# Peptides against a protein of PDB entry 3T6J, part 156

Target 1, 375 residues: chain A of PDB entry 3T6J
Amino acid sequence: PIVESYIGFIESYRDPFGSRGEFEGFVAVVNKAMSAKFERLVASAEQLLKELPWPPTFEKDKFLTPDFTSLDVLTFAGSGIPAGINIPNYDDLRQTEGFKNVSLGNVLAVAYATQREKLTFLEEDDKDLYILWKGPSFDVQVGLHELLGHGSGKLFVQDEKGAFNFDQETVINPETGEQIQSWYRSGETWDSKFSTIASSYEECRAESVGLYLCLHPQVLEIFGFEGADAEDVIYVNWLNMVRAGLLALEFYTPEAFNWRQAHMQARFVILRVLLEAGEGLVTITPTTGSDGRPDARVRLDRSKIRSVGKPALERFLRRLQVLKSTGDVAGGRALYEGYATVTDAPPECFLTLRDTVLLRKESRKLIVQPNTRLE
Target 2, 372 residues: chain A of PDB entry 3T6J as posed
Amino acid sequence: PIVESYIGFIESYRDPFGSRGEFEGFVAVVNKAMSAKFERLVASAEQLLKELPWPPTFEKDKFLTPDFTSLDVLTFAGSGIPAGINIPNYDDLRQTEGFKNVSLGNVLAVAYREKLTFLEEDDKDLYILWKGPSFDVQVGLHALLGHGSGKLFVQDEKGAFNFDQETVINPETGEQIQSWYRSGETWDSKFSTIASSYEECRAESVGLYLCLHPQVLEIFGFEGADAEDVIYVNWLNMVRAGLLALEFYTPEAFNWRQAHMQARFVILRVLLEAGEGLVTITPTTGSDGRPDARVRLDRSKIRSVGKPALERFLRRLQVLKSTGDVAGGRALYEGYATVTDAPPECFLTLRDTVLLRKESRKLIVQPNTRLE

## One batch from the design tools (peptide; made by RFdiffusion4, then SolubleMPNN)

Design b2_p18_3_s1 (from b2_p18_3, 16 letters changed)
Fold by OpenDDE base, seed 5:
Structure b2_p18_3_s1 (fold): chain B 375 residues (1-375), chain A 18 residues (1-18)
Amino acid sequence: as target 1 above (375 residues)
Amino acid sequence: MTGTVEPPEFGAYRVVRE
């Protein structure tokens, strides 16, 4: 088997300022079959990047073909096990030197071992479909998230010599219609500028890219889905995201007004964006479970994903990218924290829903590192 | 910026659960 590993101070999720890496490492074996799908995605990446909702001037000047591999993890040392990874975690290096992507396939498989009767917050009519397509849809999401999410977008930089990596006279901010008024200076990075929101903001951008691009037929074809199956994969991917946004409330601490997990905060933000879109796209309804205790249902209208969801996500995603590119911390923080705010205001009453989420929470799954033998 | 994806039901990184 082909063995891959990485080790070092890599992820900064445990740093309150999002800058200092935690020591992390893994040893894994390449899953050749799944890697082939990601290779096809990589082959299409340059074209798919053009579908993202920002001007080419806000995209990387040169497409750098990355490596993307699916891995079966044998051992993982760290505070948590991810489903996918994009490295390095420095946008300047990603922009100039390139990046690597991995999907931790067997980690995903374990995470999705959910019994139908334990599947919370979904309509009964969605449960079977959700169970069927949860895994495949998440493979699509992870691929897009890592490759075209984290792998996309340009930072506007003024170097130490005063030179810009963009044309100040011709590049227009699509949100304001004006010339670019802010950028990163020498020594400034994404993490250093956006600090406490940097990790979650970037995860939100990447997740949004996944949802947005999964609507493209070519993406589904790459993963082997056509016709009704492709539409079901899309639906379940979006449904999974809105459900995740509700589940995310577990990781909010009301007393401290803070989030304890970057990805969960990101998913809640996306939920809020899609709720704001209105028109019956997403509905969260408090209910009573069969046990007589509080419950809830999340409904996503599949017929409105393209007509309502996509435009809403498009606008939001463009704003995320523009604010990121220009280093507009004030604007970025205002936007992101606005959607990340958790209150008990109607109609959603998110703090009340949080109590329901906590009530329905399942025990944490244990992932045991395996022993392997050659046959 | 950190470049990782976590499944919704996985339980996330090491956090204090309520």
Scores: peptide ipSAE 0.015, ipTM 0.546, DockQ to the pose 0.342; fails the geometry check
Fold by OpenDDE base, seed 2:
Structure b2_p18_3_s1 (fold): chain B 375 residues (1-375), chain A 18 residues (1-18)
Amino acid sequence: as target 1 above (375 residues)
Amino acid sequence: MTGTVEPPEFGAYRVVRE
């Protein structure tokens, strides 16, 4: 088997300032079958990048073809096991030198195993479909998230010599209609500039890219989905994200007004964006469980994903990218923290919903190092 | 950057290779 590994100070999710990496490492085996799908995705990446909702001037000047591999993890040391990875974690290096993507396939597979009776916050009619397609849809999401999420977008930079990596006279900010007014200077990075929101903000951008591009038929074809199956994969992917946004409340600490998990915060933000879109796209309904205690149901109107959801996500995603590209920390913080704020305001009453989420959560499960055999 | 993460619902698993 082909073995891959990495080790070092890599992810900074546990650093309040998003700068210091946690020491982590893994050993994994290449899943050739799934890797072939990601290779096809890579082959289409340059074209798919053009589908993202920002001008080419806000995308990388030159597409650098990355590696993308599906991995079955044998061992992972760290505070959390990801579903996918995009490295390096420096946007400047991604932009100039390239990057590598991995999907941790067996980690995803383990996450797929949910007992129907334990599946919370979904309508009964959605449960079987969700169980069936959660895995495949998540593979699509991870692929898009890593390759076209983390792998997309340009940072506007003025180097130490005063040269810009963009044409100041011709590049227009699509949100303001004006020339670019801010950029990264020498020594400034995404993490250093956006600091406390950098990790979650970037995860939100990447997740949004996944949702947005999973609507593209070519993406679904790459993963082997056509017709009704493709539509079900789309639906379940979006449904999973909306559900995840609700589940995310577990990771919010009201007393500290703080989020404890960057990805979950990101998913909550996306939920808020989709709720704001209105028109019956997303509905969260408090209910009473069979045990007589609080429960909730999330509903996503499948028919409104393209008509309501996509435009809302498009606008939001464009704003995320523009603010990131221009290094507009004030604007970025205002936007992101606005959606990341958790209150008990109606109609959602998120703090009350949080209590429901906590009440319905299962005990934390542990991932255990697998046994391996050669046949 | 790491990709999407679900709430920790993991268990033991086995990998078999040819």
Scores: peptide ipSAE 0.020, ipTM 0.532, DockQ to the pose 0.220; fails the geometry check
Fold by OpenDDE base, seed 1:
Structure b2_p18_3_s1 (fold): chain B 375 residues (1-375), chain A 18 residues (1-18)
Amino acid sequence: as target 1 above (375 residues)
Amino acid sequence: MTGTVEPPEFGAYRVVRE
C-alpha cells in the first residue's frame, strides 16, 4: 500500500485568535479508487474556478495544480478527526507555492453510520435517500470544499516596496462598483486581520463553494453520478448542510455568545442564508416526538435549490470572497457575525431549537483506529 | 485560516487507538 503521513502545528481551531496551530499528525493508506476521482477533479479545477461567482481579478493569477489524495486513516493524533484537509493554512503560501488536499475517506464512513430510526430532524420520506447518498454527497462536498473552496480566491496585497498585485485603476469591486479601496499590507495575513472569525469564515466560504459547485454537471460526472443519481446527490448534499446548520446549535454557548466549533458555526451561517432566501426553500418545523417531548423537522424543497438556493448562495459567496480579498474586516465581520447571531426571535426561535437539539443529541460514539496487516 | 473539513458530527466521537 501507499502510505502517507503528516505531522506538525496545523489547525488553529483551538486558538481564540485563530493563529496558533495545534500539534497534529496522521498515518494513512491511499485509497486509489477515490483518489482517481479527485485527480479528475484537479484536472478540471482551473476551469471550475471560472464558475465561481467572482471576477477573474478576484481569483488567483495562476492556478497551481495541487495534489489531491483520498486516504484511509490508520492513526490520527489531534483534538478531532477531520474529513478533509487543505494545507498549508497560509493563504500567501497557497497562492505562491501551492497546496495539497487530502480526503480522509474512512472517517466519513464512520461518521455517517447512523441507524434510520435514530436519524434526527429529517422528514420520514427523506431518511432512506439521505442514508443512501450521505456518503457519496459528502465525498463531493469534501472534494470541492478542499480543492476549490480553500484553494480559490486572491488576496489583494501591497508589498513592502509599495507594489500591488492588482491593477488599482482597472479592478472593480463587484459589490460596490467602485475601485478597490482596501487590501492587505506587508505582513498582514488573513488570520491576522480577521482573527476571531477567520477560521469559521473561511470554512463557511469553502462549504458554500461546495454547495454552489456541486450543482455543476461536470462535477457530478467526475464523481460518477449522472441523471437521477446526480440530482439525488445534489439534494442530499444541500439537505445535509441545512440539517447540519440546525445540529450546529449544540456548539453555541448562549451565556458566552460564542461558538465552540468553527465548521458548525459556518454551517449555521449557511442555514441562515438559505432561510433568508425564503420562498419555501428551507423550512424548520418544531414538532412533538413519539415520546411526547420536543422535536423538529427540516425540509428542503428540491425544486427550489437552483431557482432560489443557488442565487442566494451566489450572492452570499461573492460577498464573502470580495470582503476577504480586500481585507475588509469591518464589512466581513458585520456580514458573518450577522448571520452567526443566535437569538430566539421568530419564526425560527433558534435558542428554543437549540434546546431541542440538545434533547435529541445521541451519545458520543467511539472511533476505533485499528492496526493493519499485509495479505 | 484552517483547511480542515470536519463532519457534521464533529465532537460526537472519541478516538480509540488499537
Scores: peptide ipSAE 0.017, ipTM 0.555, DockQ to the pose 0.619
Fold by OpenDDE base, seed 3:
Structure b2_p18_3_s1 (fold): chain B 375 residues (1-375), chain A 18 residues (1-18)
Amino acid sequence: as target 1 above (375 residues)
Amino acid sequence: MTGTVEPPEFGAYRVVRE
């Protein structure tokens, strides 16, 4: 078997300022069959990058073909096990030297073992479809998230010699219609500038890329989905995201006005964006469970994903990228924190919904070393 | 950066390799 590993100070999610890495490491075995799907995605990446909703001037100047591997993890030492990884975490290095992507395939597989009766906040009519396609849709999402999410976009930089990596005279900010007015100076990084929101903001961008590009037929074909199956994968992927946005409230601390998990904050933001789109795309309805206690249902109108959801996500995703590229911390913070704010304002009453989420929360599961054998 | 994270619904998992 092909064995992969890494170790070191890698992820900064536990640093309030998003700068200091947590010491982590893993040992894994390559899943060749699943890796082949990701290789096809890599082969299409340069073309798919053109589908992202920002001008080419806001994309990397040169596509550097990355490695993308599906891994079956034997052991993972850290505060949590991710579903996928894109490294290095330095945007400048990603832009100039390249990156590697991994999907933790067996981690994903375990996450899908949710019992139907324990599946919260979904309509009954969606549960079977959700169970059937959660795994496959998540594979698509992770692949897009890592490769085309974290692997996309350009940072505008002025180097130590005063040279720009973009043409100041010709590059136009698509949101303002003006020339570029801000950029990263020498020594400034994504994390150093955006600090407290950097991790979650980037995860939100990557998740949004996943949702946006999963609508592309070529992506679905790469993963082996066509016709009705492809549409079901799309639906379940979007449904999973809006559900996750509700579940995310578990990770919000009202007393401290802070989020404890970057990805969950990101998913809440996406939920807010899709709710704002209106037109019946997403509906969250408080209900009463069979036990007589508060419950809720999330409904996603499948027929409105492309007509309502996609345009809303497109606009939002473009704004995320433009603000990131230009190093506009003030604008980025205003946008992101605006959507990340949790209040009890109607109609959603998110603080009340949070109580429902906590009430319906399952006991925390322990992550245990897997049983491994060679055949 | 790490990818998509869901609330840890996973405990032990089995890896079988050919």
Scores: peptide ipSAE 0.018, ipTM 0.537, DockQ to the pose 0.225; fails the geometry check

Design b2_p18_3_s2 (from b2_p18_3, 14 letters changed)
Fold by OpenDDE base, seed 1:
Structure b2_p18_3_s2 (fold): chain B 375 residues (1-375), chain A 18 residues (1-18)
Amino acid sequence: as target 1 above (375 residues)
Amino acid sequence: MTGTVEPPESGAYDVVFE
């Protein structure tokens, strides 16, 4: 088996300002079969990047082919075990030197262990499909999230000599129709500028890229899905995201008006975007469980993913990228925090839903180091 | 901070960030 490892100060989720990395490390074995799918995704990455909803001027000038492998983790030392990793976390290095991607395949498998009878907030008609395709859809999502999410987009920079990495006269902001009016100065980074929202904002962008590009037939083909299976994978991926947005409420602290988990905040934001799209795309309905206690159901209209969901996500994702590229912290914060706000306003009544989420919360799963054997 | 996917419902990333 091929063994991979890394160690160091990598993720900064525990730093309120997103600047200080937590020391972590892993040892893992390469899953060759799944890695082959990611290699095919990498081979298509340059073309797929063109499908993202921003002008080429907002994308990297030169595509740098990354490594992408699926790993079965044997040991992981850190505050949490991710499903996927894109490193380094410095955008400047990603643009100039490249990056590596990994999917922690067996971590994803743990997420699939939910029993049907314990699966919350889904319609009965969706449960079997959800269980069947959650794994495969999540593989797609992680691949897109890491490679084309975190691996996409350009930061507009003025260097120490005053030179720009973009043409100020010709590059147009697609949101305003005007020339670029803001950028990163020498020494400014994504993390330093966007600070408290940097992590969750970037995760939201990456998750949105996943949802957006999973609609592309070529992506689904790379992962071995065609026809009805491909459509089911799409549906379950989107369904999983909107459900995750509801579950995310667990990680909101009303008293402090803050989020305690960056990815969950991101998923909640996406849920809000898709709810705002309206037209019956997403519906959250409070219900009463068989135990007589509060419950809820999330519904996603499959037939409206492309007609309603995709355009809404496209607009949102473009805005995220444009604000990121231009270093527009004020605009970015206004956009992101607007969607990240949790109130009890109708029709959603998210604070009330939060109580329901907490009530239906399952016991914390313990991740245990596996034994590995040759079969 | 910008390079990790956490699977929902896994419990693997059940962390409170301060």
Scores: peptide ipSAE 0.025, ipTM 0.643, DockQ to the pose 0.316
Fold by OpenDDE base, seed 3:
Structure b2_p18_3_s2 (fold): chain B 375 residues (1-375), chain A 18 residues (1-18)
Amino acid sequence: as target 1 above (375 residues)
Amino acid sequence: MTGTVEPPESGAYDVVFE
């Protein structure tokens, strides 16, 4: 339809247990021109899913072609306005009935309005490139995040009749080399099992899919990038993620040892993964600003994205998926909370960096909904 | 699944508005 809308209890990010939905609604208009690139992505989705770093046995049995549209939001009611949406939020329904993706194009456009002089935590040499390619790289990331992130992976399930949706004798856990030892039972869901980490964990998986697959030439071709432009889009996408991981510290509350935003926690986790990869891939350097107060710089070595970054992300992403598929809450929690832990331990000293992030924080931007008229 | 950066409680794809 030309006009898209939904209303109801949709997203559970505000529920500490990740189960109860927040009442949300929007009305938007389809942007046909911007939807074309996402249609091409959908057309390639089945093939691109095979590029994900887990065995086919951990992917959905049947590919269901989803819808993907770019929307210009007219009205959005909720605690926050998203850049992208994948619905329904139930993995069982995604597996059996399919799903729909939307990109909120005018929301993304607002995010692109960055003033160079206010752009924090980047090297001067990266600022112009970042400003130039932030928008296009975000289109790529959101598309991959929604369609191939949230739209990928299989949950191993035993139904109410005791039947499994996987072959217990032949399916092997790629991390352990053993048969599958855990699964979701009837009535168990992703949210019910993983609870407090479910939302952020899933966002981390989806973001990781975006970073991982944006390295694939076919993805860049779909979005109309080639040669040096494609490489710049990749670089800026990864740079944006590591920068976001630093910015994420704003949303950590040290006194409560908790995160207040699922996506930001996810981005911090990814930053930690890429820092752990070492070899000079990512560097965070505390500095002193022109005002004499603490500052910081994030550097990403472009030449090491494929050689160092990709393998690290591949291993991490596979672990995320395997633990999700098998319903291994203990393993999943140990992995995710390990990377989500914020301490002041060297060399990063993240709690100190958090103080710097807060110091450099800009005033909260408010999104104002536009008027639309027929001319 | 949804998210944006500014509202920490948002369940949507999070975009950092800087």
Scores: peptide ipSAE 0.028, ipTM 0.668, DockQ to the pose 0.165; fails the geometry check
Fold by OpenDDE base, seed 2:
Structure b2_p18_3_s2 (fold): chain B 375 residues (1-375), chain A 18 residues (1-18)
Amino acid sequence: as target 1 above (375 residues)
Amino acid sequence: MTGTVEPPESGAYDVVFE
């Protein structure tokens, strides 16, 4: 078997400033069968990057074909085990040297395991569909998230010699209609500039890319879905994200006004964006469970994903990228923290919903190290 | 950092720093 591993100070999710990496490592075996889908995705990456909602000037100048592999993890050491990885975590290196993507297939398999009777916050009519397509939809999401999320976008940089990696005279900020007014100076990085919001912001961007691009038939075809199946995968992917945004409230600490998990914060932000879109796209309804205690239901109108959801996400995603590219920390923070704010304001009453989320919290799943055998 | 995807059921996969 092909064995892959990495080790070191890699992920900074546990650093409040997003700077210091936690020591992490894994050993994994390549799943050749699952990797084939990601190879096809890589083959289409250059074309799919053009579908992202920002000008080519905000995308990498040169497409560097990455590696993308599905891995079955044998052992993982760290505070948390991811479903996918894009490395290195330095945007400048991703831009100039390239990157590698992995999907942790057996981790995803654990995440896919859901008992219908324990599935919270979904409409009864959605549960069977959700259970059926959660796994496949998440494979799509992870692939897009890593390859075209983390793997996309350009940082505008002025080097130590004063040279720019973009044409200051011709590149226009699509949000302002003006020339580029800010950029990264020599020694400045994404993490150093955006600091406390950097990790969650980038995860939000990557998740948004996944939702946005999963709407493309070509993407679904790569993963082997066509017709009604493709539409169901799309629906469940979006539904899963919306549900995750509600579940995210578990990881908010009201007393500290702080989020404790970057991905969940990102998912909450996306939920807020889609709620803001209105038009009945997303509805969260407080209910009473069969036990007489508070409950809730999330509804996503399938028919409005493309007409309402996509445009809302497009605008938001473009803003995320533009602010990232230009190093506009003030604008980026204002945007992101605005959507990340949790209050009890109507109609959503998120703090009240948080109590419901905590009340309905499922038992924590545990990852158990697998074993191997010789055949 | 910008390099990983956590499953939606992230409560099972601790990247919690609080």
Scores: peptide ipSAE 0.024, ipTM 0.656, DockQ to the pose 0.370; fails the geometry check
Fold by OpenDDE base, seed 4:
Structure b2_p18_3_s2 (fold): chain B 375 residues (1-375), chain A 18 residues (1-18)
Amino acid sequence: as target 1 above (375 residues)
Amino acid sequence: MTGTVEPPESGAYDVVFE
């Protein structure tokens, strides 16, 4: 088998300032069969990048074809086992040297195991569809998240010699209509500038890319979905995200006003964006469970994903990218922390919903590392 | 960057700020 591994100080999620990497590593075997789908996605990546809602000047100057491989993890040493990975983490290296994507296939397989009776916060009418398409939709989301999420966008940089990696005279900020007024200076990185919000912000951007691009027929076709199946995959992907945004409340600590998980914070932010879009796109309704205790239902209006959801997400995603590219920490923090704020204000009453989420919490699954045999 | 993951209730990924 083809063996892949990595080891080192890689992910900074456990650093409150997002700067210091946790020492981790994995050993995995390449799943050739599953890698084929991601290879097709890579083949379309250059074109799909053009579908992202920012000017080419905010995208990488040169498309560097990445690798995307599905891996079956044999061992993973770290604080958690992800569904996908995009490395390196330094944006400057990504845009100048390239990057690699991996999908942790056997981790995904474990994640797909959902029991209907344990599925919380969904309407009964959505449960069977959700169970059916959660896996496939998640494959789409992971692929887009890694390749076109983390793998997209440019940082504007002034090097130690004073040279810019962008044309100051011609590049226009699409949000302001003005020339670029801020950038990264020599020695500044995404993590160093955005600090406490950097990890979650980037995950939010990547998740948003996934939701946004999953609406594109070409993406769905790459993954083998057409017609009604494609629409169901879209619906379930978006539904999963908004549900995840509710579930995310588990990882908010009200007493400390902080989030304990970057991805879940990101998903909550996306939920807030989609709720803000209004027009009945997303509805969270407190209910009473069959046990007489508090419950909730998340509803996503399928018919409004493209008409209401997409434009809202487009604008939000563009803002995320522009603020990231320009190193506008003040603007980025204001935007992101605004959506990441958890209060008990009506109509959502998120702190009350958090209590419901905690009440309905299921025990986390344990992932047992596999073994291999020579056959 | 670590990509999208299932919610921790599914057991697929868990990183907690300590």
Scores: peptide ipSAE 0.026, ipTM 0.655, DockQ to the pose 0.296

